Peptides against a protein of PDB entry 3ESW. Designs and how they scored, part 61

Target 1, 322 residues: chain A of PDB entry 3ESW
Amino acid sequence: NNIDFDSIAKMLLIKYKDFILSKFKKAAPVENIRFQNLVHTNQFAQGVLGQSQHLCTVYDNPSWHSIVLETLDLDLIYKNVDKEFAKDGHAEGENIYTDYLVKELLRYFKQDFFKWCNKPDCNHCGQNTSENMTPLGSQGPNGEESKFNCGTVEIYKCNRCGNITRFPRYNDPIKLLETRKGRCGEWCNLFTLILKSFGLDVRYVWNREDHVWCEYFSNFLNRWVHVDSCEQSFDQPYIYSINWNKKMSYCIAFGKDGVVDVSKRYILQNELPRDQIKEEDLKFLCQFITKRLRYSLNDDEIYQLACRDEQEQIELIRGKTQ

## One batch from the design tools (peptide; aimed at target 1 R318)

Design b2_p26_1_s4 (made by RFdiffusion4, then SolubleMPNN; from b2_p26_1, 16 letters changed)
Fold by OpenDDE base, seed 4:
Structure b2_p26_1_s4 (fold): chain B 322 residues (1-322), chain A 26 residues (1-26)
Amino acid sequence: as target 1 above (322 residues)
Amino acid sequence: SDIEKVMFILELEKLKKEKKEEKREV
């Protein structure tokens, strides 16, 4: 009696699909109560929820995607992508082309498009005058700055001309296409939108220890890939823990399809105490938000995303990027 | 293949079990 392993495998896959889909059904009343209690009693949970309400959906704006694509030098970008792609001897239509695109976008963004702003240049003295700028503190936005989702404005005085220069911390990524300067927040914000504008699956990664970066889903590598626009870094999740020797406690990824604790990808050493929330409660929170984000998806989309989630969880458990 | 998918699922569930056991021992 030959065991029909294919039939058994198919039966298991059907039952597994049903089981996975059952987890993504509308939350039970008990889960809703747990969620409400958690976000009302735990500040970290409330912060994660608040970030998810913005970061998971803000970049899914077709109008913004059009503005981005109209603003970027697409001819230069694709010329460079095609050049590097051809140099490595890849065939046209390989999924790896998107990895080359992301690498070029990292190059283009850092080298040609956006500027790091430790201190602003003096508005009166012009370019390369940041050395002459003395910080006076921060204040609220004025009426013009408030139009561009500005939460705070850093104020600087020029030591040469005595004039005041304002450095608004804009959260409107379209305004950042104009200003073309910022710190990690502005870099990550605009770069996340740029990647989304090319139709990529992108997550915004928040680190509690004052850094932010992206992940994109590589179809070639079949995984989430670390992307840091500030560092021009592709697939180097170790840079913070190993290269910078940075101490970190939490890294949370925010995307349209979910919220994921990705701390294990990035926190390889020098782990700070994870005392802001119980691990079980954080896991529950991320799963609960993810479930809500997927409520409009069909069963096949839910299942495909759940398979990606499971692959990512294996990666995060094993600590080895394949 | 369906068999490979099953093997992946079983491996995943094994790893999840092991991780739960490790967390109980700490």
Scores: peptide ipSAE 0.217, ipTM 0.788, DockQ to the pose 0.290
OpenDDE base, seeds 1, 2, 3, 5: peptide ipSAE 0.204, 0.184, 0.181, 0.212; ipTM 0.781, 0.768, 0.774, 0.783

Design b2_p26_2 (made by RFdiffusion4)
Pose (drawn by RFdiffusion4):
Structure b2_p26_2 (pose): chain A 322 residues (1-322), chain P 26 residues (1-26); non-standard residues A184 YCM
Amino acid sequence: as target 1 above (322 residues)
Amino acid sequence: DEELEELEEEFLNLVFEEAEEIKENL
């Protein structure tokens, strides 16, 4: 009995596919209650549910993608990307070009395109002039800025001239293309959209302790890669936990294809208690949403995505890539 | 136990390879 593995191996791969295609089916009403209910037991759940709705489908918008592309200096971007591919781009330029592009986009966005804003500059006094602004709080948007999905307008008084500069907080990323300023918040909103506009596979990563950033799929490194525009950073998920020494509890990724707990990638010391939701329930929550996010996908798509997800679980469960 | 772990790793490699091929065909 030379036991045939190649037979048994090829078999199984077949059986596994059925297991997978079954998993991403129906929404049998049994687990539906578990969902509709959990979203009432717990607000960390309603939190994730709400954000999944604002953040997964939203950046897949051709009308926007095109405007961003019109607006960005593609000649400049691609020139530099090409210049850096010139100083050889790995023996295997095996979709490495895509990585060089993301890196250059980070540079352009930071060094060139968008600008940080703690207090705003005075609208009437010069440009470099923010530290003589004392804030008078926040309030609703006026008629104009109401168009751009704004909730809060921070208003400021200029002690040198008396005029009031205002700093609307927009969510319409197309509006940000114009204003070209803000904090993680909008820096990240626009940067996610920019990444999506090059057709990249992109995600919005949310840290409960007030920071947001991106995840991009590098076909070259065939895994998700951490991208933070504010820090012009490429593959540095440790940056928060170690470099900054920031204490963190949860990290959640959002995208067209799914919602995934990516905490393990980032919260690699100074771990805070995860006391917000039964860990079993969180796994379920993401799975149900990810499953819901895929009813209209076909079998080949449902499967090839589920494998990427699995490859990611092993990466997180373990301590490394591969 | 060691042989079982190796077989599990080989099976996972086959799963990831098939998924990559499906992705290329899409």

Design b2_p26_2_s1 (made by RFdiffusion4, then SolubleMPNN; from b2_p26_2, 17 letters changed)
Fold by OpenDDE base, seed 3:
Structure b2_p26_2_s1 (fold): chain B 322 residues (1-322), chain A 26 residues (1-26)
Amino acid sequence: as target 1 above (322 residues)
Amino acid sequence: NNILKLFLEILRQLKFEEARKIAKEL
């Protein structure tokens, strides 16, 4: 009796799909209670929830995407992408084109568009005067600065002319298209929006130890790819732990379709104590938020995303063994 | 329910075998 292995495989795939979909049904009362207790009793969990409420949705704004695309030199960007793509002998329509686009956006953003601002230039003395600036502290935004989601303004005095220069820490990425300067927060915020404006699948990665970056889902590589706009870095998740010798405890990725602990991708050495939350509770929290973000998706979308999540979890297990 | 459990166990085993294979190739 020839066992119809194809029939058995089809039946197993159906049952597996149903099992996966069952995990994304409305949360049970017990899960809701656990979630509420966790976010009310654990400050780290509350912080992750608060960040998810902003970072998972803020970049999915079509009006902002239009403003970004109108502001960037698209002719230069696509000319450079096409040039490098053709140079490497790729044919039109290959999924690898998007990786070339992200690499050019990294180049363009760092070299042509945005500036690192450790200290502002003096508003009176002009360009390249940041060395003459002494920090006086921080204050709240004024009436104009407050229009652009500014929480803090750094105040500097020029040692040469004595004038005060304000450096508002804007969180409005549209204002950052005008100011074109900042630190890792401003860089990552605007660059995340830029990548989203090209229709890319992007996550914002928060590190507890005062750094932030992006991940892009490469259809060519079939995985999440590390992207750091400050470093012009593509697929170099090791740069923090190895090259910088940075000590880290948590890296959390925030995207429209989920919240994921990606610490295993980036924390390769010099791991700090993970004492802010129980590992099981963090896993539960990320899964619970992810489940909520997917409530409006259809069964096929849920299943596809769940398959991608499983592939990422396999990769993250493998990466600790590399 | 038993077939699903078996399938999930096979998937777990395959994940563990792949992880072990990768860990041996390093």
Scores: peptide ipSAE 0.017, ipTM 0.409, DockQ to the pose 0.051
OpenDDE base, seeds 1, 2, 4, 5: peptide ipSAE 0.008, 0.015, 0.017, 0.009; ipTM 0.425, 0.454, 0.420, 0.428; seeds 2, 5 fail the geometry check

Design b2_p26_2_s2 (made by RFdiffusion4, then SolubleMPNN; from b2_p26_2, 14 letters changed)
Fold by OpenDDE base, seed 3:
Structure b2_p26_2_s2 (fold): chain B 322 residues (1-322), chain A 26 residues (1-26)
Amino acid sequence: as target 1 above (322 residues)
Amino acid sequence: NNILNLFKEIFLKLKFEEAEKIRKKL
């Protein structure tokens, strides 16, 4: 009797799907108690929850997407994408076209659109005067700055003219389309919105050691891809640990469909102590928040996302991009 | 060992095909 392995595999696949879907049902009372206790007793857990409440939803705004698309030079962007796509002979690949789009958006954003601001230029002396600026400290926003979700304003004095220049740290990404300057926070914030405005699956990655970047889900590569707008970097997760020799403890990715500890992708050497939370509690926290974010999704969406999660976890364990 | 590997390959193939079918539907 030839064992019908195809029939057995099909039956197992049905049972596997049901098992996966069962994990995304409403949380049990014991899980809710564990979650509440964790976020009330652990400051790091509370911070992750607080970030998830903002970062997992803020970029899913169709009005903002329209404003972004109206502000960018789409003709230039698509012209450059089409040029690079045609050069590589990939005429039939809609999936690879998106990777070219993200690479062009990285180029366009860094070279043509946004500026790094270590110190502001003097408002009186004009462009390229940042070298003359002395920091005086930080203060709260004024009445105008407060309209654009400004948490702090850095104050600088010009050594030439003596005038004060304000550098508001805006968190409103629409205001950043106007100001077109900032540090890693402003860069990542606006660039995350830009990628989302093209209908892409994007996560915001927070590093505890004062850096932030993006991840994009490539349908061509069938994985999450590192994207850093400050570095014009695509698929180079090693740049922090290896190239910068940066010491790091935690990297947490925040997206509409989940929160994931991605530390294993980026922390390749110089690991700092992970002493802010128990590993089991962090894993539970991320899974619990992810489960909540998926409560309104249908079974097919849940299953598809769970398959992505499994592939990512395998990748992170193997330390190899699939 | 050979039978287990064959079954694993068949299962992974079917899992991939189902995931791709869902992705194209969404």
Scores: peptide ipSAE 0.174, ipTM 0.789, DockQ to the pose 0.632
OpenDDE base, seeds 1, 2, 4, 5: peptide ipSAE 0.103, 0.132, 0.152, 0.169; ipTM 0.714, 0.707, 0.756, 0.744; seed 2 fails the geometry check

Design b2_p26_2_s4 (made by RFdiffusion4, then SolubleMPNN; from b2_p26_2, 13 letters changed)
Fold by OpenDDE base, seed 3:
Structure b2_p26_2_s4 (fold): chain B 322 residues (1-322), chain A 26 residues (1-26)
Amino acid sequence: as target 1 above (322 residues)
Amino acid sequence: NNLLEEFKKIFQELKFKEAEEIKKKL
């Protein structure tokens, strides 16, 4: 009797789809209890939850997308994208064009739009005076700075004129469109919003060892792609562990559709102890938050995202074997 | 062993095709 493997595979596929969809149904009482106990007892879990409540939804603001698109030099951006796309002669259509767009946005943002601010210029002495600035410490925001989600203000004294210059650490990305300066936090915050404003699937990646970057889902490459606005880097996940020789413990990606431990993509060597949470509890936490983010999605959306997540998990496992 | 690997391949190909068909409808 020839076993009809095609018929068996089709029947198994139906059951597999139902099984996948069953994982994204409303959480059981036992899962809710486990989640509540974990976030109440583990500070790292509480931090991941707190970040997810902000980072997974804040960038899905149509009004902010409009302001971004009105602020950027779209004519320059698309002219450069079209120029680079035309050189490569790729018949591969609309999907690869988006990779060229992200590469140009990285160039434009670093070269033309945003500035790294190690120390501010003196407000009195003017441009190129940051060398004369001495840090005095940090304080809370004033009444004006507080309007722009400012958590802290760095205070500097000018060695030349003696005046005080304030460097507010704004978390409002719309204020960053005006100030056009910051460190890794401000860079990643605004650049995440910029990519989202083009309708792209983007995640914010938090590293416990004081760095942040993006991931973009490339439809051409059919995977999540590393994107660092500070480095003008596209698809170079190795730059931290290999090029910088950075020691790292956790990299967590935050997106509208999920929270994912992406540490395996970026921590290729010099791994620090992962002692902040049990691996099983971190996996549970990320899955539970992801499930909550998908509660309003239909069965086809849930299944498509689950297939994408499975492919990513396979990629993250294989990357350790090369 | 060979039949199991062949079945796994067929099943993965069907999963991929269904996911791509769903992606085209979304």
Scores: peptide ipSAE 0.193, ipTM 0.789, DockQ to the pose 0.706
OpenDDE base, seeds 1, 2, 4, 5: peptide ipSAE 0.167, 0.186, 0.205, 0.192; ipTM 0.770, 0.781, 0.787, 0.781; seed 4 fails the geometry check

Design b2_p26_3_s1 (made by RFdiffusion4, then SolubleMPNN; its pose is not in this set)
Fold by OpenDDE base, seed 4:
Structure b2_p26_3_s1 (fold): chain B 322 residues (1-322), chain A 26 residues (1-26)
Amino acid sequence: as target 1 above (322 residues)
Amino acid sequence: NIKEEIEKLVKELLKIKEEELKKLEE
């Protein structure tokens, strides 16, 4: 009896695919009830949902991508990418080129394009005057600032000239292309858009303990790669827990194709209590939102993403970055 | 029917895999 192993393998793969696809079908009424109850009863769940409604879709704006690409010095960027790529002896067309691009974008963004703003410079005294600035507090945006999705404005007084300088915390990333300054929020917001503008798969990672960064899906490494624009960091997920000795409880990644608890990638030590939600409920929530985000995708796209998700989960469990 | 047996085995393997994944998450 010649067992046609190839036929058996094909049948197994088909059934496996069907099984995976079945998990991404429209949520059952019971799941919808569970979701609604969770979001209405758990503040953390409500926060994750609220973030997903914004962060998972906001960067998928072709108009914004065009504006970004028109604003960046693409000639400089690609010149540097090509230089470093050639230096390492890679052939054209290798998937690794995109990793070089992301590394150059990190360099360019931090060194040439964007500025960290602990305190603003005095609008009257000019550059390098932040040392003379005294915080007076925060207030709501004025009519002009409100045009650029500003929730809070930090107010500073110059000790030298006595003038008031406003530091609006803009959430409009296009406005950030103009202002070119901010803290981790502004950095991550604009840098996420920049990466998206190059057609990359990007997630926004929210840490409950007041930090944010990106993940990029490297086709070369075949995994999600830590990317922090503030730190010019590529593939260094350990920097927070190990280098900074930061205590953290939750890291949640938000992308167009899903919401994922990536805490295990970044929380390597000094874990804070995860007491905001039951682990089972968080897992359910992320899966439920992810399922919704994929409703418009075809079966092949769903299957490919599910395979990617499985590999990521294995990575997160084993702690082995490939 | 070999097909039905394979389908059963696939379901069992998937169940085992899910259980293993759950245990790895605990």
Scores: peptide ipSAE 0.023, ipTM 0.461, DockQ to the pose 0.158
OpenDDE base, seeds 1, 2, 3, 5: peptide ipSAE 0.019, 0.019, 0.021, 0.022; ipTM 0.470, 0.462, 0.471, 0.475; seed 2 fails the geometry check

Design b2_p26_3_s3 (made by RFdiffusion4, then SolubleMPNN; its pose is not in this set)
Fold by OpenDDE base, seed 1:
Structure b2_p26_3_s3 (fold): chain B 322 residues (1-322), chain A 26 residues (1-26)
Amino acid sequence: as target 1 above (322 residues)
Amino acid sequence: NEKEEKLKLVEELLKRKEEELKEEEE
């Protein structure tokens, strides 16, 4: 009996595809009830949902992409990418070019474009006067600052001249193209938009312990790659847990196609209690939001994304990110 | 034989997952 292994393999692939697609069908009434109850009863779940409503969609703005590309020195960027690609990349195929692009964008952003702002310079005394600045606290935005999605303004007094300097914490990434300064929040916000403006698949990673970074999907490496604009870091997910010895509880990635708990990629030691939500409820929440984000996609798109998700989950379980 | 055993294992895993999906829908 010549077992038609090809026919069996084809049938198994069809059944597997149908099974995967079934997971992304419209949520059953029971799942909707569970979701509603979870976000109404669990503050952490509500926070994740709120972040997803913003972070999963805000960067998919073609007008913003155009403004970004018009603002950056593209000639310098591509010249540097081409130079590095010509040294090492031609033998490894075209997909590696994008990794070189992301590495150059990290360099360009940190070295040439954006500035870390621990304390602002005095508006009256000029540049390099931040040492003379004393924090007075925070207040709400004024009428001008409110135009740029500003929730908080840090207030500083100059010890030299006595004048007050305002440091608005802008959440509008287009305003950040003008101000070109901030902390991890402003850095990650604008850098996420920059990566998206080059047509890259990017996630915003929120860490509960006051840090944020990006992930980029490398077609060359065929996986999500850690990207931190503040650190000029590419593919170094260990830097927080190992190098900084940082204690962390949750890392959640937000992208246009899904929300994923990526804690296992970054929390390698010094794990804080994960007591904000049940693990099963967090898994359910991320899957439920991901399903909603994919409702408009066709079966082939859903299947491709699901295969990518499965590979990521295998990676996260096996600890084979490197 | 090894390929057939692997195929049976995959079919059994798929069946279990189909049952898990039905239990999540109930």
Scores: peptide ipSAE 0.009, ipTM 0.337, DockQ to the pose 0.357
OpenDDE base, seeds 2, 3, 4, 5: peptide ipSAE 0.006, 0.000, 0.007, 0.006; ipTM 0.335, 0.316, 0.366, 0.329; seed 5 fails the geometry check

Design b2_p26_3_s4 (made by RFdiffusion4, then SolubleMPNN; its pose is not in this set)
Fold by OpenDDE base, seed 2:
Structure b2_p26_3_s4 (fold): chain B 322 residues (1-322), chain A 26 residues (1-26)
Amino acid sequence: as target 1 above (322 residues)
Amino acid sequence: NEKEKRLKIVKELLELKKKELEKEKK
């Protein structure tokens, strides 16, 4: 009996698709109870849920995308992308163009557009006066600062003129298009919006140990690619663990289509204790949130995303960037 | 090419699931 391997393969693919789709059906009552108990009893789980409610959806704003595209020097950006693509990109096909775009956006953002702000300049003394600034602490936003989703304002006194300078930590990325300065939080927030404005699949990666970055899905590389706007870094997930020798416990990626524990991509050495939640509960939590984010998607979209998820899980287990 | 890619993913998933089930039995 010649086993029709093609028929078996087709049948397996159908059954596999059905199996995948079955996982994304409405959660069973038991799963809902488990989820509710987890987020009510575990602070880390509650934090992940809270972040997902914001980070998974906030950047899907067409009005913000328009404002971003109107604010950026698109002529310069595309000129530079076209220039780099003309050198090397034609041999690799059209899909590599997006990788060149992301690399140029990293360059443009760091070199031409946004500034690192360890301490603000003195509002009275002007530019390059941050060295004269002494931190006095943090306070709540004033009435003007509160308009731009500001939770905290850092207060600085100028040692030269004695005046107070406020450094509001804005969470409104549109305000960041104006201020064009911040730390890792502001950098990652605005850069995530920028990447989204170009129609890219982007995730916001939160590290428990006070860093944040992006991932984008490269169609050329057919995987999620590490992107750090602060570092102008493309596809260098090792920079934290290896180059910085940073100790880390959790890295969680937040995107419109899912929440994923990406710790294995970034925590290559110096792993801190993962004691905030049970591994099984974290896996369940991320899957449950991801399932909820996909409830409105059609079967083909769910299947495509599930295929991406599984490829990523294989990558994360093997430690091989394919 | 897309069919072969999907088949590869399915095979890898089955292998992973087999390893998980072998760990749960211990």
Scores: peptide ipSAE 0.011, ipTM 0.369, DockQ to the pose 0.198
OpenDDE base, seeds 1, 3, 4, 5: peptide ipSAE 0.009, 0.011, 0.006, 0.009; ipTM 0.420, 0.335, 0.353, 0.355; seed 3 fails the geometry check

Design b2_p26_4 (made by RFdiffusion4)
Pose (drawn by RFdiffusion4):
Structure b2_p26_4 (pose): chain A 322 residues (1-322), chain P 26 residues (1-26); non-standard residues A184 YCM
Amino acid sequence: as target 1 above (322 residues)
Amino acid sequence: SSDELKETFINEAMEEAPKTSVEPRP
């Protein structure tokens, strides 16, 4: 009995596919209650649910993608990307070009395109002039800035001239293309859209302790890559937990294809208690949403995606890539 | 053993999955 593994191996791969295609089916009403209900037991759940709605489908918008592309200096971007491919892009330029592009976009965005804003400059006094602004709080948007999905307008008084500069906080990333300034918040909103506009596979990563950033899929490194535009950072998920020494509890990724707990990639010391939701319920929550996010996908798509997800669980469950 | 077999399936499925690439801009 030379036991045939190649037979048993090829078999199973077949059986596994059925298991997978079954998993991403229906929404049998049994687990539906578990969902509709959990979203009332717990607000961390309603939190994730709400954000999934604002953040997964939103950046897939051709109208926007095009405007961003019109607006960005593609000649410049691609020239530099090409210049860096020139100083040899790995023996296997195997989709490495995509990585060099993301890196360059980070540079352009930071060094060139967008600008940080703690207090705003005075609108009437010069440009370099923010530390003589004392804030008078926040309020609702006026008629104009109401168009751009704004909730809060921070207003400031200039002690040197008396005029009031205002700093609307927009969510319409197309508006940000114009204003070209802000904090993680909008830096990240626009940068996610920018990444999506090159057709990259992109995600919005949310840290409960007030920071947001991106994840991009590198076909070259065939895994998700951490991208933080504010820090012009490429593959440095440790940056928060170690370099900054920031204490963190949860990290959640959002995208067209799904919602995934990516905490393990980032919260690699200074771990805070995860006391917000039964860990079993969180797994369920993401799975149900990811499943919901895929009813209209076909079998080949449902499967290839589920494998990428599994590759990721092993990466997180373990301590490394591969 | 079961885990290794599963990893093999995943690896094979990932190798067969279409890759997304960006080409140099003309």

Design b2_p26_4_s1 (made by RFdiffusion4, then SolubleMPNN; from b2_p26_4, 15 letters changed)
Fold by OpenDDE base, seed 3:
Structure b2_p26_4_s1 (fold): chain B 322 residues (1-322), chain A 26 residues (1-26)
Amino acid sequence: as target 1 above (322 residues)
Amino acid sequence: ILDKLLEEIINKVLSEAPKKVIKRRP
């Protein structure tokens, strides 16, 4: 009797699906206790939880997506995407169009839309006066700045005119559509919202060593792709460890569907001690938060996302993104 | 044979990842 390998494969896939779905059922009492103890006893775990409560959901706002799409030059963006797609995209298939879109959004954002602000220009002397600005420190927001989720305002004095210029560190990405300036935090915050506004699967990546960037899920490459708006960088996860020679300990990705330790993608050399949490506890924490984020999804959505998670874990183990 | 079957199953599992259709224009 020829072994019906197709029948065996189908049966194994059914059992595998059931096994995966069983992991995403309601957390057991013991898991809840472990989670509560971890976030109350470990400051890093508490920080990851706090970030997940904001970053995993804040960008899933349809009203913000509309405001973004109304603010961007969509005609210019799509004209450029269509032009690049017309060269090579037909040979690679329709899924590559999204990669061209993200590359154009990176170009547009850095070149046409947003500005880096190490120091603000003097409000009195005008443009290109940031070199004359001396930092005086930071203070709390005023009544107007407080309307736009501002926690800190950097204060600068002009060495020429003596006037004070305020640089509020806004966390409201809609206010950033108006101000169009900031550092890595403001860049990543607004750019994450921009990518989400095009319907992309996007994660916000937090690095403990004071940098932030995005990942988007490419249907063409069938993986999470590094995206840094500050660098106009697409699929260059090595830039921090190799090009910058940056020392890093943790990179955590926050998305609507999960929280993932992506340190292995970005920390290729100069690894700092991972002493903030036990590896088993970090893995548990990310899985537990991910399970909570998926609690309302159907079985097919849960299974598909779990298959994507396994693909990512295999990629991260193999150390080859290409 | 078992290794080939396992590879086929793995490839099938990995192919079940969600694909989003993105509109070329809003």
Scores: peptide ipSAE 0.130, ipTM 0.732, DockQ to the pose 0.532
OpenDDE base, seeds 1, 2, 4, 5: peptide ipSAE 0.036, 0.064, 0.082, 0.066; ipTM 0.659, 0.692, 0.698, 0.697

